# Peptides against a protein of PDB entry 6B4J: the designs that were tried, part 13

Target 1, 315 residues: chain A of PDB entry 6B4J
Amino acid sequence: DITMQWYQQLQDASMQCVLTFEGLTNSKDSQAKKIKMDLQKAATIPVSQISTIAGSKLKEIFDKIHSLLSGKPVQSGGRSVSVTLNPQGLDFVQYKLAEKFVKQGEEEVASHHEAAFPIAVVASGIWELHPRVGDLILAHLHKKCPYSVPFYPTFKEGMALEDYQRMLGYQVKDSKVEQQDNFLKRMSGMIRLYAAIIQLRWPYGNRQEIHPHGLNHGWRWLAQILNMEPLSDVTATLLFDFLEVCGNALMKQYQVQFWKMLILIKEDYFPRIEAITSSGQMGSFIRLKQFLEKCLQHKDIPVPKGFLTSSFWRS

## One batch from the design tools (peptide; aimed at target 1 A223 Q257 D268)

Design b1_p12_2_s3 (made by RFdiffusion4, then SolubleMPNN; from b1_p12_2, 7 letters changed)
Fold by OpenDDE base, seed 2:
Structure b1_p12_2_s3 (fold): chain B 315 residues (1-315), chain A 12 residues (1-12)
Amino acid sequence: as target 1 above (315 residues)
Amino acid sequence: PKIDESLLKFPV
């Protein structure tokens, strides 16, 4: 299967990246430990500072991340930090940066859906300039949220239940599996971030270039989801999240073909979701239903809340 | 029915 091959290739690349900087991460040397901590902070703190407040601040954050990835020194924690401080510094920073973007989907976007857009536009712009960061974003995203691929991990004979739960994207701590609501919240955040990334371009980049992972991947994602059996609660939740964030962009890009897809979702796929939806899961189902009905009735998909406007970039 | 991704002709 081509999708599984792609998934595995990204996971292998991510694993190889980890092995490449293992010398830095496992070093007992005090200087190496200091460098590691400085590089980790330099990679992650700017991402945590992303907000919806001002476009100018977002540009400063972008420029700082790009400078770091370009081998330039940046100020972090009152110190000058550069990836050149260690031969494995660039690989480590790329990995940690990508990990942090996905973590912001998992945490920040999960709690504040509008945060998807400023995080995504920075991620997209960095991906355009640093393709390896983009591949690592996908690798982290796919590992934490297999539904972003999409695929459903299978239980293998001899596998521990906890390991299977982790493969499904659940957090398992102290032999306690994450509550379903928290799981879905995190998955929603990551899907929303992904849906925002594939439609957004950094406005200060070369807009003539093709998006490195654009709306065609959104179309692919929808097609693949529709070719899969729905999962209870998961499919209704994530399909809604995806369509709410990138449905307007897909509508504008694919026009009549998008509406055919939306009708197919409503008429063919939605009944399959309904058939597996329990009374306790009606919330996600009803939200998807109302969204689809409203969009089809109005022949429009609204621009998502938090979408970045020209006024944001002038602030 | 498998929606053939190829049938999702991207309007170029």
Scores: peptide ipSAE 0.028, ipTM 0.666, DockQ to the pose 0.315
OpenDDE base, seeds 1, 3, 4, 5: peptide ipSAE 0.024, 0.028, 0.026, 0.023; ipTM 0.661, 0.691, 0.639, 0.657

Design b1_p12_2_s4 (made by RFdiffusion4, then SolubleMPNN; from b1_p12_2, 4 letters changed)
Fold by OpenDDE base, seed 4:
Structure b1_p12_2_s4 (fold): chain B 315 residues (1-315), chain A 12 residues (1-12)
Amino acid sequence: as target 1 above (315 residues)
Amino acid sequence: MEIDKEALKLPE
C-alpha cells in the first residue's frame, strides 16, 4: 500500500545515507577517526543540551545546529568543527543528528513527557531548513517505532523470533527481550515527540510557509490507526499519548471534523480495543477512555503540559 | 509525503 511504500522509501534513503559515509566511519586513518568523533559530538551534544529552561538557550542550540548543517564552523569540545573537514561529513552529521532527535524521544521524552516540546520545536525548525534531516528523522522513528507509520509488523515464514521482536520495536540483548513496560515507555516517548513535531513551528523561521510535516500527517496517522485492528496494550497507550500531545492542535485545526473522529473513536473503536484488552492491561484502556470522555463532555482538549508559551521565548 | 486535506475528511 501507499503507506508501506512511503515507509520503504524512507528506509532506503536512510540506508543509502549510511553507505555514503561508510568511508568516514570505517576509516582506519587517525585523522579520519578524529574528524568522525568531532562531527559526531558536534551533531549530538547540542541536542542533548535542549531543555525547558529558557528560549534564549534553545535559540543558541538551534543556531549551532543550523550553522553546522550549513557548512559553517562551530565550536565543539574546545575545537572548531565543520562538515567540510570530510567529503562525507554532511551526510554523516545529518544522519547522526536525526538519530539523536529520535533517541531523545526514546529516552528523555519517555522519562519526562514535557521534554517533547523543546526538542520538537528545534527538530521542526531544522527540518524546515534541512528537509533531508526530516526524512532521516522519520526513517529512524519508523524503524524504532513502526507504530509511528503506523503499521504492525507481521511474522514472516523463516524469520527468527528475535528478529521479529526487533521489528516490533523491542530491544533484544543477549537473547533477552525487553520488558513490556520499558518497551511501551520508549514507544510512548517517540510518539509524543512525533506528535509535538507535527504541530510546532520554529518561531524565528518563515512561518508563512507550510509545515514540512504538519498536522495533516497527524490526521493521517489517526485515520490509519482507526483503519487497523487494535494491538493489545499498544494501541490504547499510543493513541492516548498522541491525543494528549496534539489533540488540542488537531481540535483547533479541524474543528467539527476532529470531534466527529473522537466520537468515532469512542463509539466504534473503543469496543474493539476493549475486546482485546486483558485485565492486566486495563490501565492503558481506562486512561484513554477517561481522557476521551472528559474531552467530549467539556468539548475541549487541554493544552498539554510543557507546551511552549510566549513567555518561554522571552526568557 | 503530501496528503490532500480534502481526502482526509471523514465520511458523513
Scores: peptide ipSAE 0.049, ipTM 0.706, DockQ to the pose 0.134
OpenDDE base, seeds 1, 2, 3, 5: peptide ipSAE 0.049, 0.044, 0.040, 0.046; ipTM 0.757, 0.690, 0.699, 0.701

Design b1_p12_3 (made by RFdiffusion4)
Pose (drawn by RFdiffusion4):
Structure b1_p12_3 (pose): chain A 315 residues (1-315), chain P 12 residues (1-12)
Amino acid sequence: as target 1 above (315 residues)
Amino acid sequence: SKFEQLEEERPD
C-alpha cells in the first residue's frame, strides 16, 4: 500500500498537469495550433536524436533541453522558439518531454538494448536540474508499464477481457489487440530504461547533489516482485533484463545482501515459475537460469552490454 | 519472508 499510495500520488499529480495547460491543447485557432506545434516539435526531437556515437555531442542535446526548459530561446527548424511565448507552455513541454523518454524506451530500447544508457543519462541529468520533469516520467512510465511500479494489476470481477488487457498495458484498438511478442518487448525496453536511469549520473556540471531516483529503488523493485507470485511469461522476462542492466551496479552497492537475493530466486523462486509457466512459454524462464547459473558461479554479473565507457565521454 | 527480511536489513 505504501507503494500503491505513492503510485496514485504521481498519477493524479500528472492529471493535475493534464489540466493546468488545459486550453493549450484544446485550442483550434491557427496561431493556437502553431504554438502547440512548435513546442512539442522542439521538445521531443532532441530526445530522438540521443545516439551512441559520443558523449561529446550528447551534451548538445542536454543543453538544448536545459535551455528550452529553463526558458531560454532554442534554435528550431526555421526560426528560434522559446517557452516564454505562453505561460502554459512550460507546464506543457514538461508533459510532452516526459512521455518521450518513456516512449524512446518503449520503441528504441525494446529493440536496441544498448541505447538505454545514452538516453538514461540525459534523463537522469534532466531529472536533477528539474525534479518536476522526473515525477512526470514516473507518471507515464508507471501507467504504460505497471510492472515497473511494480504491481501486477488484478482482475476486477464482472468485467470483459478487452477491458482487462488494456489495464495490463497492451495496446488495443477497436478490434485489434497487441500480440504478446510485440508487447513483451515494449515492457522490456521500458524497465531496461528504468534499470539504467537509477544507476547512471550525468557527469558534467560538477554537481554535488544526489541522484533524484537513487539505486535504492532498484533493490525495492527486485524485493517487491520476488515476494509475490510470478506471472508466467512477464516476470521471468522482466526479471532477467532488469538484472542484466542493473545487476552489476547492485552487486557493487549491496555486495552480500544482493547475492543472498540471487541465491533465493535460484532455489526458491525458480520453482515458483516452473509450475506456473506452461511448456509453451518456458522461453523466458530458461534465459533467466542461463543468466544466473554463470553469474552465481562466476561471482560476477557482467557489466551491461552498452555501458558508456570513458572513451565515449571524452570522445 | 526471506525477501522481506532482506528488505528490512537493507541499509540506507

Design b1_p12_3_s1 (made by RFdiffusion4, then SolubleMPNN; from b1_p12_3, 5 letters changed)
Fold by OpenDDE base, seed 3:
Structure b1_p12_3_s1 (fold): chain B 315 residues (1-315), chain A 12 residues (1-12)
Amino acid sequence: as target 1 above (315 residues)
Amino acid sequence: SKVKKLEEEMPE
């Protein structure tokens, strides 16, 4: 399976990255620990500062992240910080930055869906300039949300139930599995972030270049989902999230072909979702159904709430 | 399948 090979390749690259900077992360040296913490803060704080407030502020954040990744010193916590402070500094920063972008999907976007767009446009722009960060974003995203690949992890003989739950993306703490609503909320945030990344380009970059992970991956994701048996509640929820965020962009890009896909979802896939949906889970399916039927009826998919306008970039 | 056809029709 090409999709699983791609997944494994990204996971292997991510693991190799961790091994590369293990000297920095495992060091008992006080100076190395300080450098690690400074680099971690420099990589993650700018991402946490991303907001929907002003395009100018978003540009400042982007420039700071790009400067850090380019080996330039940046101000963080009142100190000058550079990846050149340690031979493993760049690898560490790239990994932590990518991890933080995915974490913002998991936390911020999960709670505030509109936050997907400013986070995604920065992530996309950084990915364009720093492909390794993009690969690491995918690796982190795929590990936390296998549905972003997409694939459904399978239970293997001899596997502990908790390990299987973690593979599915559930958090397990003190032998307690995460509640389904919280799980779906986190997965929704990550899928929404991904759906935003694949459609957005940093407006101040070289737009002549191809998007490093563009809307073709949105088509691929949908096609792959439709080739899979639906999972109860998960498929309906995440398909809605994906279509709400990137449906308008896919419609504009692929036009008639995309409408054919939507018709296929309604006619062939909805019955399969409904067949596995319990009465208690019907809400997620109804939401998806109503959204898609409305889009088909109006022959239009609305621009998602929080989509960045020209006025945002002038602010 | 209709889905397989859509995969084959994946725009470049």
Scores: peptide ipSAE 0.037, ipTM 0.766, DockQ to the pose 0.795
OpenDDE base, seeds 1, 2, 4, 5: peptide ipSAE 0.037, 0.036, 0.035, 0.036; ipTM 0.758, 0.761, 0.757, 0.763

Design b1_p12_3_s2 (made by RFdiffusion4, then SolubleMPNN; from b1_p12_3, 7 letters changed)
Fold by OpenDDE base, seed 3:
Structure b1_p12_3_s2 (fold): chain B 315 residues (1-315), chain A 12 residues (1-12)
Amino acid sequence: as target 1 above (315 residues)
Amino acid sequence: SKVQELLEQMPE
């Protein structure tokens, strides 16, 4: 399975990255610990500052992240910080930066769906300049949200239930699994972020280049989902999230072919979702149904709320 | 496979 090979390759690369900077992370030296913390803050704080307020502020954040990844000193916490402070600094920063982008999907986008777009455009722009960060974003995303691959983890013989729950993307704390609504909320945030990344280009880059992980991956994702048996509540929820965020972009890019895919979803796949939907899960199902029906009826998919306009970049 | 069929339908 090509998809699973790709998944495994990314996970292996991520694991190797962690091993590469193990010296920095496991150091007991006070200076090394300080450097680690400074680098971690320098990598993650700018991402947390991403907002929908102004394009100029977003550019400043982008430039700061890019400068850090380029080996230039940046100001963080009142100190000058550079990846050159430690031989493992760049690998560490790339890993932590990628982790933070996914975390913003998991937390910020989960709570505020419109936040997907400013986060995604920065992530896309950084990915274009720093491909390794992009691979690590995927690795983190796939690990936290296997549905972003997509695949459904299987229970293996001898596996603990908690480990299986974690593989499915659930948080398990003190032997308590998170509630389904919270789980879906986090998964939704990550899928929405992913759907935004694949369609957005940093406007100040070389837009003539091919998107490092573009809308073709959106098509792939949908194709893969449609080839899988639906999962109760999860499929309806995440399919809606994905289509709401990138449906307009896919429509513009693939036109008639995308409409054929939507018809296939409605006619062939939707009944399969319905068949596994319980009365308590009808909300997600109805939401997806209404969205698809409206899109097909109007022959249009709306631009998602929070989509960045020209006026945003002039602010 | 269904995936392959859908992928083949993707415009270049």
Scores: peptide ipSAE 0.068, ipTM 0.824, DockQ to the pose 0.602
OpenDDE base, seeds 1, 2, 4, 5: peptide ipSAE 0.066, 0.058, 0.058, 0.054; ipTM 0.820, 0.816, 0.815, 0.810

Design b1_p12_3_s3 (made by RFdiffusion4, then SolubleMPNN; from b1_p12_3, 7 letters changed)
Fold by OpenDDE base, seed 5:
Structure b1_p12_3_s3 (fold): chain B 315 residues (1-315), chain A 12 residues (1-12)
Amino acid sequence: as target 1 above (315 residues)
Amino acid sequence: SKVQELLKEMPE
């Protein structure tokens, strides 16, 4: 399966990256530990500072991240920090940066859906300039949210239940599995972030270039989802999340083809979701239903709330 | 399948 091969290749690349900077992360040397911490902060703090407040601030954050990845010194925690401080510094920073973007999907976007757009536009812009960061974003995303691939992990003989739960994307702490609502919330955040990334371009870059991971991947994702058996509550939730965030962009890009897909979802796939939906899961189901019906009735997908406008970039 | 047809229609 091509999709699974792609998944595995990205995971392998991510693992190789970790091995590459192992010397930095495992060092007992005080100076190396300091460098590691400084680099980690320099990579992650700017991402945490991303907000919906002002485009100018977002540009500053982008420039700082790009400078760091370009080997230039940046100020972090009152110190000058550069990836050149250690031979493994660049690999480490790329990995931690990518991880942090996905964490913002998992945490910030999960709690505040509108946050998807400013995070995504920075991620997209960085991905354009630093393809390795993009690959690592996918690797982290796929590992935490297999539904972003998409695939549903299967239980194998001899597998521990906790390991299977983790493969499904659940957090397991002290032998306690995460509650379903929290799980879905985190998955939603990551899917929404992904849906935003594939449609957004950094406005100060070379927009004539092809998006490194554009809307064609949105089409692919939908097609793959439709080719899978729906999963109870998960499919209805994430399909809604995805369409709410990038449905308008897909509609504009693919026009008639998009509507064919949406009709297929409503007529052929939606009944399959209904068939596996319990009474306790009707909320997600009804939300998807209403969304699809409204979109088909109005022949329009609304622009998602939080979408970045020209006024945002002038602020 | 209709799904496979949609996959083939995916623009590069």
Scores: peptide ipSAE 0.038, ipTM 0.768, DockQ to the pose 0.767
OpenDDE base, seeds 1, 2, 3, 4: peptide ipSAE 0.036, 0.036, 0.037, 0.036; ipTM 0.761, 0.762, 0.767, 0.761

Design b1_p12_3_s4 (made by RFdiffusion4, then SolubleMPNN; from b1_p12_3, 5 letters changed)
Fold by OpenDDE base, seed 1:
Structure b1_p12_3_s4 (fold): chain B 315 residues (1-315), chain A 12 residues (1-12)
Amino acid sequence: as target 1 above (315 residues)
Amino acid sequence: SKVQKLLEEMPD
């Protein structure tokens, strides 16, 4: 399976990255520990500062992240920080930055769906300039949300239940599995972030270049989902999240072909979702159904709430 | 299948 090969390649690259900076992370030296903490803060704090308030502030954040990744010194915590402070500094920063973007999907976007767009446009722009960060974003995303690949992890003989639950994306703490609502909320945030990344480009970059992970991956994701058996509650939830965020962009890009896909979802895939949906899970299914029926009826998919406008970039 | 056709018709 090509999709599983791609997944494994990204996971392998991520694991290799961790191994490359193990000297920095495992060092008992006080100076190395200081450098590690400074680099971690420099990589993650700017991402946490991303907001919908002003385009100018978003540009400042982008420029700071890009400068750090380019080996330039940046101010962080009142100190000058550079990836050149340690031979493993760049790999460490790329990994932590990518991890933080996915974490913002998991936490911030999960709670505030509109936050997907400013986070995604920065992530996309950084990915254009730093492809390795993009690969690491995918690796982190895929590990936390297998449904972003998409694939459904299978239980293997001899596997611990907790390990299987973690593979499915659940958090397991003190032998207690995460509640389904919290799980779906986190998965929703990550899918929404991904759906935003694949459609957005940094407006101050070289627009002549091809998007490093563009809307063709949105088509791929949908096609792969449709080729899979639906999961109870999960498929209906995440399919809605994906279509709400990037449906308008896919419609504009693929036009008639995309409408054929939506019809296929309604006619062929909905009955399969419904067949596995319990009465207690009907809410997610109904939401997806109502959204899709409205889109098909009006022959339009609305621009998602929080989409960045020209006025945002002038602020 | 219709799905397989959609996969094959993936726009570049």
Scores: peptide ipSAE 0.051, ipTM 0.802, DockQ to the pose 0.754
OpenDDE base, seeds 2, 3, 4, 5: peptide ipSAE 0.044, 0.048, 0.047, 0.047; ipTM 0.789, 0.795, 0.796, 0.796

Design b1_p12_4 (made by RFdiffusion4)
Pose (drawn by RFdiffusion4):
Structure b1_p12_4 (pose): chain A 315 residues (1-315), chain P 12 residues (1-12)
Amino acid sequence: as target 1 above (315 residues)
Amino acid sequence: AAAAAVLAAEPS
């Protein structure tokens, strides 16, 4: 409940932001759409540019967003634009910027697991400078993936199925329901991004402040799920690509206590899945063992493939 | 129960 109450605090807090700019979106004038067009454009593209080439140019995207959010003018396609044009624009850009980070994790990181880090450092950085943006990220990240909270949505009695699948985060339209394969990845990329944000810190600016969403939330996440019965395919999958990304940082921080948590899922939580999962979906549960059988005996959890090296920063 | 206690024990 402590979590479910905190879960609601962010959700209805985001709905307050959906209404604070109400009128900027619900506007049909010509100029009214041009403004709504240029802001969302110049605020959601720099996030899409976030690449793995170098941290040198990764700063440009960070500065371009810091200037845009802090109110300074920002060079866009054609003429320069700024938030000072409209008082509602700030509380609007912060909304669209937050969704893009999760969205970049939704599409890109689900397919390309390594792009989770160059995106997370910019987000973990912007979260420091502007905490409001972070709560909005925790808002969207949580609804689109309630498994990141983590809370498994229970079945409410007397309701149709298509109503329930939407609560699980499946993308569904009038007649189309998102397959399970093209769904499972959209959740992997989301928590792989979440598992990266909590362990990374923006290096530049020399800040003595603390990480806004500390690695502590990585411990609670593993603990909060491992105390409850696992879902068949979702848990064994998400439980793996979270440890692959943040298992190295947690091993260093919570040295022995983290190992105890691992030798538990080896002999207490693995059986909790072997029966729950049918023979047609053991694919996820198998990767989870192949991951631990090594890590437990190697006494090490490999650093996540795609970690930003020193070469990446200087270069 | 013992495993839940270990998991509930958040270290500092």

Design b1_p12_4_s1 (made by RFdiffusion4, then SolubleMPNN; from b1_p12_4, 10 letters changed)
Fold by OpenDDE base, seed 4:
Structure b1_p12_4_s1 (fold): chain B 315 residues (1-315), chain A 12 residues (1-12)
Amino acid sequence: as target 1 above (315 residues)
Amino acid sequence: SESKEILNNLPE
């Protein structure tokens, strides 16, 4: 399967990255530990500062991240920090930065859906300039949310139940599996972030270039989902999340073809979701139903709440 | 599948 090969290649690249900076992470040297911590903070703090408040602040954050990745010194925690402080510094920062973007999907976007857009536009812009960060974003995203690939992990003979649960994206701590509602909330956040990334371009970049991971991947994702059997509660939830965030962009890009896809979802795929939906899962099902019906009736998909406007960039 | 057909007919 080409999709699974792609998944595995990204995971392998991520693992190789970890091995590359293992010397930095495992060092007992006090100076190396200090450098590691400084680099980790420099990579992650700017991402945590992303907000919906002002475009000017977002630009400052972007510039800081880009400067760091470019080998320039940046101020972090009152100190000058550079990836040149250690030979493995760049690999480490790229990995931690990518990890943090996905974590913001998992945490911040999960709780505040509108946060997807400012995070995504920075991620997209950084990805355009630093392709390796983009690959690592995908690797982290795919590992935490296999539904973003998409694929459904299968239980293998001899596998521990906890390992299978982790493969499915559940957090397992102290032999306790995460509650379903929390699981779906995290998955939703990551899917929403992904759906935002594939449609957004950093406005201060070279717009003549092709998006490094654009809407064509959104179309691919939908097509792949439709070729899979629906998973109880998960498919209805994530399909809604995806369409709510990037449906308008897909509509504008693919026009008639998009509407054919949406009709296919309603007429052919939605009944399959219904067939596996229990009474306790009707919330997600009804939400998707109402969304599809409204969009088809009005022949329009609304711009998602939190979408960045020209006024945002002027602030 | 119908989805594959739609994919193949994507406008460039």
Scores: peptide ipSAE 0.029, ipTM 0.732, DockQ to the pose 0.526
OpenDDE base, seeds 1, 2, 3, 5: peptide ipSAE 0.025, 0.029, 0.026, 0.028; ipTM 0.709, 0.727, 0.712, 0.728

Design b1_p12_4_s2 (made by RFdiffusion4, then SolubleMPNN; from b1_p12_4, 10 letters changed)
Fold by OpenDDE base, seed 2:
Structure b1_p12_4_s2 (fold): chain B 315 residues (1-315), chain A 12 residues (1-12)
Amino acid sequence: as target 1 above (315 residues)
Amino acid sequence: SESKRILNNLPL
């Protein structure tokens, strides 16, 4: 399976990255520990500062991240920090930066859906300039949300139930599995972030270049989802999240073919979702149904709330 | 079905 090969390649690359900077992360040396913490803060704090408030602030954050990845010194925590402080500094920063972007999907976007767009446009712009960061974003995303690939992890003989639950994307702490609502909320945030990344370009970059992971991957994702049997609650939730965020962009890109896809969802896929939807899960199903019915009735998919406008970039 | 035909023609 080409999709599983791609998944595995990204996971292997991510694992190799971790092994590459293990000297920095496992060092007992006080200076190395200080460098590690400084680099980690320099990589992650700017991402946490991303907001919907002003385009100018977003540009400052982007420039800081790009400078750090380019080997330039940046100010972090009142200190000058550079990836050149350690031979493994760049690999570590790329990994932690990518991890943080996905974490913002998991946490910030999960709670505030509109936050997907400013985070995504920075991630997209950084990915364009630093492809390895993009691959690591995918690796982190795929590991935390296998539905972003998409694939459904399988239980293997001899596997611990908790490990299987973690493979499915659940958090398991102190032998307690995450509540389904929290799980779906985190998955939603990551899917929404992904759906935003694939459609957005950093406006101050080279717009003539092809998007490093563009809407064709959104089409691929939909096609793969529709070729899979739906999962209870998960499919209805994430399909809605995906279409709400990137449906308008997909409509503009694929036009008639996209509408055929929506009709296919309504006529063929909805019955399959309904058949596996329990009474307690009707909320996600109803939201998806109402969304698609509205879109088909109006022959339009609305621009998602939080979509960045020209006025945002002038602020 | 028409739906299956459409699905089979979707690019992966």
Scores: peptide ipSAE 0.033, ipTM 0.729, DockQ to the pose 0.456
OpenDDE base, seeds 1, 3, 4, 5: peptide ipSAE 0.030, 0.031, 0.032, 0.031; ipTM 0.708, 0.721, 0.722, 0.719

Design b1_p12_4_s3 (made by RFdiffusion4, then SolubleMPNN; from b1_p12_4, 9 letters changed)
Fold by OpenDDE base, seed 5:
Structure b1_p12_4_s3 (fold): chain B 315 residues (1-315), chain A 12 residues (1-12)
Amino acid sequence: as target 1 above (315 residues)
Amino acid sequence: DEAKEILNDLPE
């Protein structure tokens, strides 16, 4: 399967990246430890500072991240930090940066859906300039949220239940599995972030270039989802999240083809979701139903709440 | 599969 091959290739690349900088991460040398901590902070703190407040602040954050990835010194924690401080510094920073973007989907976007857009536009812009960061974003995203690929991990003979739960994206701590609502919340955040990334371009870059991971991947994602058996509660939740965030962009891009896809979802796929939906899961189901019906009735998908406007970039 | 067919018709 081509999708699974792609998934595995990204995971392998991510694993190889970790092996490449293991000398930095495993070093007992005090200087190496200091460098590691400084690089980690330099990579992750700017991402955590992303907010919906002002476009000018977002640009400053972007410039700082790009400078760091370009081998330039940046100020972090009152110190000058550069990836050139260690031979594995760039690989480490790229990995940690990518990890942090996905973590912001998992945490910040999960709690505040509007946060998807400022995070995504920075991620997209960095991806355009640093393709390896983009690949690592996908690797982290796919590992934490296999539904972003999409695929549903299967239980294998001899597998521990906890390992299977982790493969499904659940957090398991002290032999306790994450509650379903928290799990879905995190998955929603990551899917929403992904849906935002594939449609957004950094406005200060070369927009004449093709998006490194654009709306064609959104179309692919939908097509793959429709070719899969729905998963109880998960499919209804994430399909809604995806369409709410990038449905308007897909509609504008693919026009008649998009509406054919949406009709297919409503007429053929939605009944399959209904068939596996229990009474306790009706919330996500009803939300998807109402969304689809409204969109088809009005022949429009609304611009998502939090979408970045021209006024944001002027602030 | 209709979904696959739609995917194949994806504009470049």
Scores: peptide ipSAE 0.031, ipTM 0.724, DockQ to the pose 0.572
OpenDDE base, seeds 1, 2, 3, 4: peptide ipSAE 0.026, 0.030, 0.029, 0.031; ipTM 0.711, 0.712, 0.726, 0.718

